# Designs tried in a protein design run: peptides against a protein of PDB entry 4KTY. Part 112

Target 1, 266 residues: chain A of PDB entry 4KTY
Amino acid sequence: YVLNDIGVIFYGEVNDIKTRSWSYGQFEDGILDTCLYVMDRAQMDLSGRGNPIKVSRVGSAMVNAKDDEGVLVGSWDNIYAYGVPPSAWTGSVDILLEYRSSENPVRYGQCWVFAGVFNTFLRCLGIPARIVTNYFSAHDNDANLQMDIFLEEDGNVNSKLTKDSVWNYHCWNEAWMTRPDLPVGFGGWQAVDSTPQENSDGMYRCGPASVQAIKHGHVCFQFDAPFVFAEVNSDLIYITAKKDGTHVVENVDATHIGKLIVTKQI

## One batch from the design tools (peptide; made by RFdiffusion4, then SolubleMPNN)

Design b2_p18_7_s3 (from b2_p18_7, 8 letters changed)
Fold by OpenDDE base, seed 3:
Structure b2_p18_7_s3 (fold): chain B 266 residues (1-266), chain A 18 residues (1-18)
Amino acid sequence: as target 1 above (266 residues)
Amino acid sequence: SHMDELLKKFEENVLKYE
């Protein structure tokens, strides 16, 4: 079994799908050492390092810099003066080696950069992994599994009330593992995400969430299944905020979130 | 249609990565 060290990441718009190459470089000199270093920085005990559930969860936390001085600092404001623009990265190797050398978070990443580095981390540690791109990816901020879009009476979005957001696309990872902690049938691909989006039990991390569980609407299973479910299946709830303070649900659209999910077969 | 208008409004507020 040979893992590819070069991949393709899908991005862009649902109607204009684009691809970019990404060098994972899991076999390059110093990369395995760096992945072990990442787990050391996370203070992960040795007994857990053989458990893909624990490893992927720790990885989802440590690939982002939040909470724990992890690998990548995210930036979404087009200000990259103190680092490398996210679009300038072409692979994981330079990022991971810089992290190992400087022992400080590397600037900057966005979702595909996080996913690329996380993919390297997983593969380097022997966990089969792939990158998944979700078009019209929801970010549910209030854990209600909906995208609540508040509109003024004039039809404009009330940004003050609208807390949820949607990305044109979002990349995360799927990692292959057994899930003895879940009922039979929910092993296999597990969604994990290192892009800092929501706090999960005290840290910016996400997963592993059983893809099969999510597909069958089982959001009660650990970890972070509700959040991942919402990313791919939230209904758009259009709510008119009346001047008198009342809210009226005027429309529901169940067809746009998660409109397309793309991954390259391993 | 009303739905089309809502969809347009939604799409205008969709966040974009690079």
Scores: peptide ipSAE 0.413, ipTM 0.883, DockQ to the pose 0.694
Fold by OpenDDE base, seed 2:
Structure b2_p18_7_s3 (fold): chain B 266 residues (1-266), chain A 18 residues (1-18)
Amino acid sequence: as target 1 above (266 residues)
Amino acid sequence: SHMDELLKKFEENVLKYE
């Protein structure tokens, strides 16, 4: 998880799983210096740089450009005229070196690019890390741990009312660390995500969230456990918006979100 | 089934990464 400099990222559809190679390059020249530079840009105190909890949380914020002029600018509109299309990246090295050289956010990334760069950052700093792909990944924007799907009377989705979304897949990272700040047993793999999705106490960041805590429904444990829990465990709530303005829950489906979670083992 | 219809509608609205 630390020594591998090349990996495989799963993507595609749950019934048509695809893989792409990603070169992490955590040992290549300039990469460690760039990771240190990232922490410098974050104004991270030296005392915190030895703490994987703080490092991973800072990394989740800094790998995306939001808030702090971090590493990567996300784009999901299929318009990449002012940079590199997300699909053109094959590894982290060029991205990180460009960031270090230009001192400006690099364009563009999507989830696997964010996850790839973040994986390099973590591994470079000696934090065991892996990329995780979640199929049917929910984006709960109101922290209710549900995917509220509002339907018109004709059955079509009401996009104005439906604020939550689901991705066919989403990639994030798991970082291995102890969690002295949590009860015994909730160390180990921690979910961290640098793809900007939700604001977490003032910044677009996510984690570290204890995977064990999430598995056991302990969403009260820091950091961002409710969001990560929702990504993998949200129920689909089908709500019909009636003409009179009333909302009726038509159905609940607990079987589709987080249908498959995969990661490459070393 | 009704659930199948809902699922189809759900899947049609699933966002897609590249």
Scores: peptide ipSAE 0.420, ipTM 0.885, DockQ to the pose 0.696
Fold by OpenDDE base, seed 1:
Structure b2_p18_7_s3 (fold): chain B 266 residues (1-266), chain A 18 residues (1-18)
Amino acid sequence: as target 1 above (266 residues)
Amino acid sequence: SHMDELLKKFEENVLKYE
């Protein structure tokens, strides 16, 4: 999880799983220096740089450009006129070296690019890390642990009534660490995500969230456990919006979100 | 089934990466 410099990222659809190669390049010249530079740009105290909890949280913020002029600018509109299309990247090295040389955010990334760069960052700093792909990944925007699907009276979906969304797949990272700040048993793999999705205490970052805590439905633990829980376990709530403004729950599907979660074993 | 119809409508609104 630290020594492997080439990986595979899963993507596509749950019934048509695809893979892409990604070169992490954590041992290439200038990459470690760039990771240290990222922490410098974050103004991270030296005392915190040895703490994987702090490092992974800072990394989740700094790999995206939002808030702090971090590494990558996200774009999801298929218009990449001022940079490199996300699909053109094949590894972390070119991105990180460009960031170091230009000292400006690199354009552009999507979830697997963020996850790839973040994986390099974690591994460079000695934190065991892997990329996780979640199929039917929910983005709970209103923090109710539900994926609200609003229907008109005729049964058609009205996507304008909610900011909740579901992606066919989403990639994030898991980092291995102890969690002395949590009860016993909630160390190990921690979910961290550098794709800018939600604000977490003033910054677009996510995690570390205990995978064990999430698996057992404990969403009260830091950091961002409710959001990560919702990504993998949100109930689909089908709500009919009546003309009179009332809402009626038509159905609930508790099995579709997070239908498949994939990661490499090595 | 009714559930199948709802699921189809849901899947049509799932976001996709390009």
Scores: peptide ipSAE 0.454, ipTM 0.905, DockQ to the pose 0.714
Fold by OpenDDE base, seed 5:
Structure b2_p18_7_s3 (fold): chain B 266 residues (1-266), chain A 18 residues (1-18)
Amino acid sequence: as target 1 above (266 residues)
Amino acid sequence: SHMDELLKKFEENVLKYE
């Protein structure tokens, strides 16, 4: 989880699982220097750089360009005229070295690119890390731990009322660390995500969230446990919006979100 | 079934990464 510099990232759909190779290159020339530079840009105190909780949280913020001129600019509109298409990247090294050289955010990334670069960052700093792919990954943006799907009376989705969304797949990272800030038993793998999805206490970042806490429904534990819980365990709530303004819950489906979670032991 | 119809509508609304 630290020594391997080449990996595989899962993507696609549950019925058509695909893999892509990714070169992490955490031992390549200039990469450690770039990771230190990233922490410098974040104005991270030296005393915090030895704490994997702080490092992983800062990394989740800095691997994306939002808020802080971090490493990667995300793009999901299939228009990549001012940079490199996300699918053209094959590893983290070129991205990180470009960031270090230009001192400007690199264009462009999507979830697997963010996860790949973040994995390099964590491993480079001695934090065991792996990439996780979640199929049917929910994006809860109203913090109710549900995927609310609003329907018109004719059965069509009301896109205006439906604020939550689901991705066919989403990639993030798990980092191994102790959690002395949590009760005993909630150390180990921690979910962290650098893809900019939601604001977490002032910045687009996510985690570390205890995987054990999430598995046992302890969403009150820092950081961002409710959001990560919702990504993998949200119920689909089908709500019909009536013409009179009333809302009626028609169905609840607890089987689709987080249908498959895949990680490779490397 | 009604549930199958709802699922179909849901799947049509699922976002896709590249």
Scores: peptide ipSAE 0.412, ipTM 0.880, DockQ to the pose 0.691

Design b2_p18_7_s4 (from b2_p18_7, 7 letters changed)
Fold by OpenDDE base, seed 5:
Structure b2_p18_7_s4 (fold): chain B 266 residues (1-266), chain A 18 residues (1-18)
Amino acid sequence: as target 1 above (266 residues)
Amino acid sequence: SKKDELLKKFEKDVLLYE
C-alpha cells in the first residue's frame, strides 16, 4: 500500500466493470518535493505534518484547486480546450511535476485523476493508501443522508428541485491510520476524498472518515462521516411535487446506492 | 423499465465510462 508505484483503478458500470492502469510514481524524482510543496502552499504547520489525520485532511483539500489554488481543476463538461482531458492522464507524476513547475492548478481532472494524485500524495508521505470505486455513488447535497429525487406529476425528474445526484461510479481513497481522536476500534482504513463535491467546514475536502464507523452507522464521528455514509448507503426517495405545492413520497429504494464497492488488494 | 429510465436521467456520467 506504500511501496507499489503502479496500480489499477476500477470504473465503468456494475455489470461491466472496467480497469485502468495508473502510475503513482511516489518514488520518482521531484515527487516528494512536490508533496512537501503542496503542504507548504496549504500553510500547514510543521508539527502537523507528522499527523496522518491532519495530512490526509489537508491533502483532500489541496489535491483539488478549489479554495486554495491546489493541484487539480475538475471539469465535467467535456470541453477541455485550456488543458489536458482527464482521460489523457496515465499517472500522477506529470500532474504533480507540472503543478510544482507552474505553481498553478493543473487542468483537468475527474474522480479517478483526483484519486490517483491523492494516492500518490498519501503514499509519498508514508501513509498506506488505496483507491476505492463505488458504483452508483450518491452525492448528498443537503446532508439528510437521503437521495431526494423530485418528480413532476408526469413522472419526469424536476431538475430544479432535485439537488442531490448519483454518479454512475465514483473513486476516492482510503488511508490507513490510528484515530486517537475517536473511540477505540475506529482506526484503520479512513475514507478521504479530494474530488471537490461538498464544502466541509469552509473548504472542499472530505475525511478522514472511519470506515468502521461508517459500516456501523456512526455518522457523528469526524470527519464528514454523514457525507461518506450517504455515498454508499443512502436511500433513494422518489417524491412527487404536486401542483398545489404538496410533496408525496411515491417510492423508496434502499438497494441502489453503493451497489458495489471495489478496491484492489495491493 | 420506468425506473431505469428515470435513473438514467438522474445519474451523472463520469468521462471515463465506456
Scores: peptide ipSAE 0.063, ipTM 0.755, DockQ to the pose 0.234; fails the geometry check
Fold by OpenDDE base, seed 3:
Structure b2_p18_7_s4 (fold): chain B 266 residues (1-266), chain A 18 residues (1-18)
Amino acid sequence: as target 1 above (266 residues)
Amino acid sequence: SKKDELLKKFEKDVLLYE
């Protein structure tokens, strides 16, 4: 998980799983320097750079451009003017080297690009890391651990009231570390996500969240466990918004979100 | 089905690799 410089990223649909090769290139010239530069840009204290908890959290923030002029600008509008379409990237090296050279955020990324670059960052700094793909990945926008889908009386989605969303697939990272800040047993793989989705205590970042904690329903553990839990295990709540302003729960689907989670075996 | 159509409408599409 540290020495492999080429990986496979899963994407597509749950019924049509696809894979793409991704070159992490953590040993390529200039990449380690760039990762150190990223931490410099984050103004990370030297004392914290040896702590994988702090490093992964900072990396989560800095791989996206939001808040701090980090590495990648996200775009989902299928226009991608003034940059490279997310699908055109084949690895992390060109992105990181461009960032180091230009000292400006690189355009553009989506989840697998963020995850690819973040994976390079983690591995480059000696943190075992892998990419995880979650099919039907929830994006909880109001931190209530469920997907509130508001419907008009005609059955169409009320986009004004519906703030939550579901990705057909989403990629993030898992980083291996001890968690002395958590109870015994919640070390190991930690979910971290650099795709800008929600603000976490002032920055667009996510994790590290204990995978074991999430699997056991412990959402009280730092960092961002509720959000990650919702990504993989939230219920879909279909609510009809009546013309008179009343709301009626029509359906609850507890099986749709997190239908399949895939990661590469080494 | 109606449910499937609703879900497709609600889901955010992520780009596929070219």
Scores: peptide ipSAE 0.030, ipTM 0.717, DockQ to the pose 0.240
Fold by OpenDDE base, seed 4:
Structure b2_p18_7_s4 (fold): chain B 266 residues (1-266), chain A 18 residues (1-18)
Amino acid sequence: as target 1 above (266 residues)
Amino acid sequence: SKKDELLKKFEKDVLLYE
């Protein structure tokens, strides 16, 4: 197969879908070397570097700077004084080359930047990969497979009662691989996410999670299937927090999360 | 709708491109 070195990333909102060009540059000078360097920094055994399951999981961890001084520092506070605003990046090459030269995490990224760099990483290492955008993407923080939205008695949102959140959109990656560690039929596209969202067995990483498994509600399969499932299929639970401490479920919406999932074919 | 307004308050802001 031929991998494209330029892609399109979908972003915006479900009712206002936007596209951004992204240069992956997996064939540019120094990029493969940088990807190998990333795996070296992760102290990944040579024997594992041929296993797309291990590689994608390591990549998921290393593309973000958390835990291991990986590639990108995330920032969502609109303060980017010590680096490049996430929106200023146009591709993976500059980010990866900066990481390789400085040997320090590059500032700053958000989901599409993480996904872009991760896509380059995967493709460089011969793993078919694509970026996926999920509109109304849930971030389940307490692993209950639902998105809890707490309301005050006056109807206003109380954001202090839960760490759950919803992104207007979120980008992650799907990587194509066999999954001999899973039952037959759950190979193919695997969701992997390098945006630091939740801790997975000691590190901020996510996946590979079988897309087929998730589609069929099999959240028991490694890795991080419950989290990915929640991203695309969480029920919104609207809970009124009464002054007396009681909670009343006011509404349940099973259709809002994962309203639209889009990707470009490789 | 009221529901949409509530969701907007709950959603994290991801950077939007101008």
Scores: peptide ipSAE 0.088, ipTM 0.759, DockQ to the pose 0.225
Fold by OpenDDE base, seed 1:
Structure b2_p18_7_s4 (fold): chain B 266 residues (1-266), chain A 18 residues (1-18)
Amino acid sequence: as target 1 above (266 residues)
Amino acid sequence: SKKDELLKKFEKDVLLYE
């Protein structure tokens, strides 16, 4: 989880799983220096740089450009005129070296690009890390641990009544660390995500969230456990928005979100 | 299924590779 410099990222659909090779390049010239530079740009105190909890949280913030002029600018509109299309990247090295040389955010990334760069960052700093792909990944925007789907009276979806969404797939990272700040048993793999999705205490970042805690339904533990829990376990709530303004729950699907979670076991 | 069709209207697609 630290020594491999080439990996595989899973993507596509749950019934048509695809793989893409990704070069992490954590040992290539200038990459470690760039990772240190990222922490410098974050103004991270030297005392915190040895703490994987702090490092992974800072990394989740800094791999995206939001808030802090971090590494990657996300774009999902299929118009990438001012940079490189997300699909054109083949690894982390070119992105990180461009960031270091230009000292400006690199355009553009989507989830697997964020996850790839973040994986390099973690591994470069000696934190065991892997990429996780979640098929039918929920994005809970209102922190209610459910995915609200609003329907008109005719049964058509009204996407304007909620900002909740479901990705066909989403990639994030898991980092291995002890969690002395949590009860015993909640160390090990921690979910961290650098794709800018939601604000976490003032910054677009996510994690570290204990995978064990999430598996056991403990969403009260830092950091961002409710959001990560929702990504993998949200119920789909089908709500009919009536003309009189009332809402009626028509159906609940507890099986769709997080249909498949895939990661390489190396 | 009807349920799948409804969900597809709601689903956000990540960029796929050609």
Scores: peptide ipSAE 0.142, ipTM 0.782, DockQ to the pose 0.270

Design b2_p18_8_s1 (from b2_p18_8, 11 letters changed)
Fold by OpenDDE base, seed 5:
Parts: sequence; structure tokens; C-alpha cells
Structure b2_p18_8_s1 (fold): chain B 266 residues (1-266), chain A 18 residues (1-18)
Amino acid sequence: as target 1 above (266 residues)
Amino acid sequence: DEWAYVPKPDGSKQWLKV
């Protein structure tokens, strides 16, 4: 999980799982220096740089460009005129070296690009890390652990009221560390995500969230456990907005989200 | 590419711009 410099990232659909190769290149020239530079740009204290909890949380913020002029600008509109299309990247090295050279965010990324670069960052700093792909991944916008889908009386989605959404697939990272800030047993794999999805205490970042805690429903443990839990376990709540302003729950689907979670075994 | 959508009760998907 630290020494492997080439990986496979899963994507596509549940019934047509696809893979892409990704070169992490954590040992290539200039990459460690760039990772240190990223932490410098984050103004991270030297004393915190040996703490994988702090490092992974800072990394989740800094791999995306939001808030802090971090590494990657996300784009999902199929318009990539001012940079490189997300699908054109084959590894982390070119992205990180461009960031180091230009000192400006690199365009463009989507989830697997964020996850790939973040995986390099973690591994480069000696943190065991892997990429996880979740098919039918929920994006809970209001931290209520459910997907609220508002419908018009005719059954169409009310796009103004509906803020939650589902990714066809989404990639994030798991980083291995002890969690002395949590009760015994909640160390090990921690979910971290650098794709800018939601604000977490002032910045677009996510994790580390204990996978064991999430597995056992302990969403109260720092950091961002409710969001990660929702990504894999949200119920769809279909709510009809009546003309009189009342809301009525019409249906609940507990099977749609998180149908398949895949990670490469090493 | 990664895409976001809202599932509808009839099984169809309403695609969203992210």
C-alpha cells in the first residue's frame, strides 16, 4: 500500500465494471518535494506533519483547489478548454510537478484524478493508502444521512428543493493509521476524500473517518463520518411537495445507494 | 466520466450538472 507505484482504479457501471491504470509515482524525482510544498502551501505546522490524522485531513483539503489554491480544479461540465480533460491524465506525477512548477491549481480533475493524486500524496508521506470506488454513491448535501428527493405532484423532480444527488460512481481514498483521538478499535483504515463535495468545518475536505466506526454506525466520531456513512448507506426518501406547502413522504428506497464498493487488493 | 443524477420513482434518472 506504500511501495506500489502503479494502480488500478475501478469505474463505470455495476453491470459493466471498468478499470483504468494509474501511475502514482510516489518515488519519482520531485514528488516528495512537491508533497512537502503542498503542506507548506497549507501553512501546516512542522509538528503536525508527522501525524497521519492531520496530514490526511490537510491533504484532503489541498488536493482540491477550493479554499486554498490547492492542486486540482474539478470540472464535470465536459468543457475543458483551459486545461487537460480529466480522462487524459494517466498518473499523478505530471499533475504534481505542474503544480510545483506553476504554483497554480492544475486543470482539470474528477473523482479518480483527485483520488489518484491524493493516493500519491499519502503514499509519498509513508501513509498506507488505497483507492475505493463506490457505485451509486450518495451526495448528502445537508448532513441528515438520507437522500431527500423532492417531487412535484406530477412525479417529476423539484430541482429547486432537491439538493442531494447520486454519483454513478465515486472514488475516494482509505488511509491506514492509528486513531488515538478515538476509542480503542477505531484505528486502521480511514476514509478520506479530496474531491470537493461538501464544506467540512470551513473547507472542502473530508475525513479521516474511521471505516470501523462507520461500519458499526458510529457517525459521531470525527471527521465527517455522517457524510461518508451517507455515501454508502443513505435511504432515498421521496417527498412530494403539495400545492398547500405540505410535504408528504411517498416512498423510501433502502437499496439504491452503495450497491457495490470495490478496492484493489494488494 | 463521473456524473451526478437524481433517481426517480419510475426508475429513470434526472441527470444533473455538477
Scores: peptide ipSAE 0.578, ipTM 0.935, DockQ to the pose 0.907
Fold by OpenDDE base, seed 3:
Structure b2_p18_8_s1 (fold): chain B 266 residues (1-266), chain A 18 residues (1-18)
Amino acid sequence: as target 1 above (266 residues)
Amino acid sequence: DEWAYVPKPDGSKQWLKV
């Protein structure tokens, strides 16, 4: 919903759901200009700026600093020495205005900060958008739609072989648009994510992926549907690495990922 | 803050630094 300038973002744990207020500020002075500036920095053609598919995909790339000196630098090391801790942000306005003024990426963000800024970007440009939170959100690193967890014979995780991981929670965005590039019925809410997780065709970006398509198990549709599907529905595959170098599937857990997905109802 | 981890078969978590 484009008209709401304040929102609530869900975070925490499934057994202790928390909320934080976030000021989107899409109508504040300088914010529209900054959103246009972001698209300028992305070298987005004017013809594409009216297409929510292209805009949301570019936005997913540009809200993170990777590849293109976009808006936010992510950090999860709990140091944050050269910027603002992610938890200190209360809205998008200060971040976007700092970006516009400094013309350099702003430090620092985590998923809800990325989602908050991206939500502002989308709403500012007239794209209905909301933030969703997925608890136990998978990060599939090798695009095989499963979480490959390699274990040593002693039961410890083999960190060298294990590339996939799980977020206790992860926030991304859903943007409302038609999808004329997809079969009928796969318009509506599209998952888009600006948190830099995986490279998508050369850039750290994600989506738009049809929520309806994903709900029906269709992962063949652009963009990044396999990754988004894996975030909410990947099985955990426990593979034991034997001393002789062989790998054996020990267990499969189909219940761990995507236990709860929540969004503010408008 | 959000945290990344690897779940273990016993239900424990191996926390990761992202």
Scores: peptide ipSAE 0.574, ipTM 0.936, DockQ to the pose 0.908
Fold by OpenDDE base, seed 4:
Structure b2_p18_8_s1 (fold): chain B 266 residues (1-266), chain A 18 residues (1-18)
Amino acid sequence: as target 1 above (266 residues)
Amino acid sequence: DEWAYVPKPDGSKQWLKV
């Protein structure tokens, strides 16, 4: 994992899985320096820089520009006039070097770009990391572990009430580390996500969340396990908002979210 | 994650701008 400087990122649809190459370039000139610079910008203590838990959490925050003028500005509105369209990036190197040079957030990223850059960051710092793609990935906005979908009486979605959404796919990272802060058995792969989705204790960051904990339904462990759990295993709750203001659960779909989770073995 | 949506009971999708 750490030694691979080129990877494949899965995207598309479950019935039409696509791949794109991504150059991580963790060994290229200036990249390690940039990763150190990122931690400097985060005002991370030197003592914490050897702790993969702290490093991955800081990286999760800093790879996105929110809160802290981190590396990448996300854009999902097809307006890329002030930067590079997310699809135009082919690797992490140009992004990281631009960030280091300009000392300003780089525009623009989406999930695979965030994941690609974050993967470089982790690998550069000696943390084994891989990109994970989840198809039909839930975005739980209220941390209730379900997708609350409010419907009008006509069957259309009430956009005012519905805050949750589903990504056709979403990419994040898994980082390998011990978790001495968790019970025995919850080390190993940890989900970390630098795509700015939800606030986690004051910042747009996610993880490290124990993959083993999540797989066993243990969402009480730090960090952000409920959110990651919801991404892969939330139920869709269809709620009809009646004219009288009452809400009625019309349907529950426990199969829609997390249809396929894909990652490379190496 | 180019596209966010809200699934509908009929299997259709309401696309969202993020």
Scores: peptide ipSAE 0.509, ipTM 0.931, DockQ to the pose 0.865
Fold by OpenDDE base, seed 1:
Structure b2_p18_8_s1 (fold): chain B 266 residues (1-266), chain A 18 residues (1-18)
Amino acid sequence: as target 1 above (266 residues)
Amino acid sequence: DEWAYVPKPDGSKQWLKV
């Protein structure tokens, strides 16, 4: 999880799982320097740089360009006219070296690109890390641990009221660390996500969230456990908005989200 | 590529442009 510089990222659909190779290149020339530069740009105190909790949280923020002119600009418009299409990247090295050279965010990334670069960052700094792919990954926009789907009377989705959505797949990272800030048993793998999805206490970042805590339904612990829980375990709540302003729950689907979570075990 | 959608009760998907 630290020494392997080539990996496989899972994507596609549950019934048609695909893999792509990704070169992390954490030992390539200039990559460690770039990771240090990223922490410098984050204005991270030297005292915090040895703490994997702080490092992973800062990395989560800085691998995306939002808020802090971090590494990658996300785009999902299928145009990508002002940069490199996300699918054209084959590894982290070119992205990180471009960022270091230009001192400007690199265009463009989607979840696996963010996860790939973030994996390099973590491994480069000695934090065991892996990429996780969640199929049917919920994006809970209002932090209520469910996916609220508002329907018109004809059964179509009300796109104005519906803020939540589902990714066909989504990639994030798990980082291995102790969590002395949490109760005993909630160390180990921590979910961290650099894809800019939601604001977490003032900036687009996510985690570290204890995987063990989430698996046992403990979402009260820092950081961002409710959001990560929702990604893998949200119920779909189908709501009809009535003319009088009342909301009526028509259906609940507890089976749609998080049908398959895949990560490389070695 | 990664794509977002909203599932419908009938099992169909309303695809979203992110």
Scores: peptide ipSAE 0.584, ipTM 0.937, DockQ to the pose 0.923

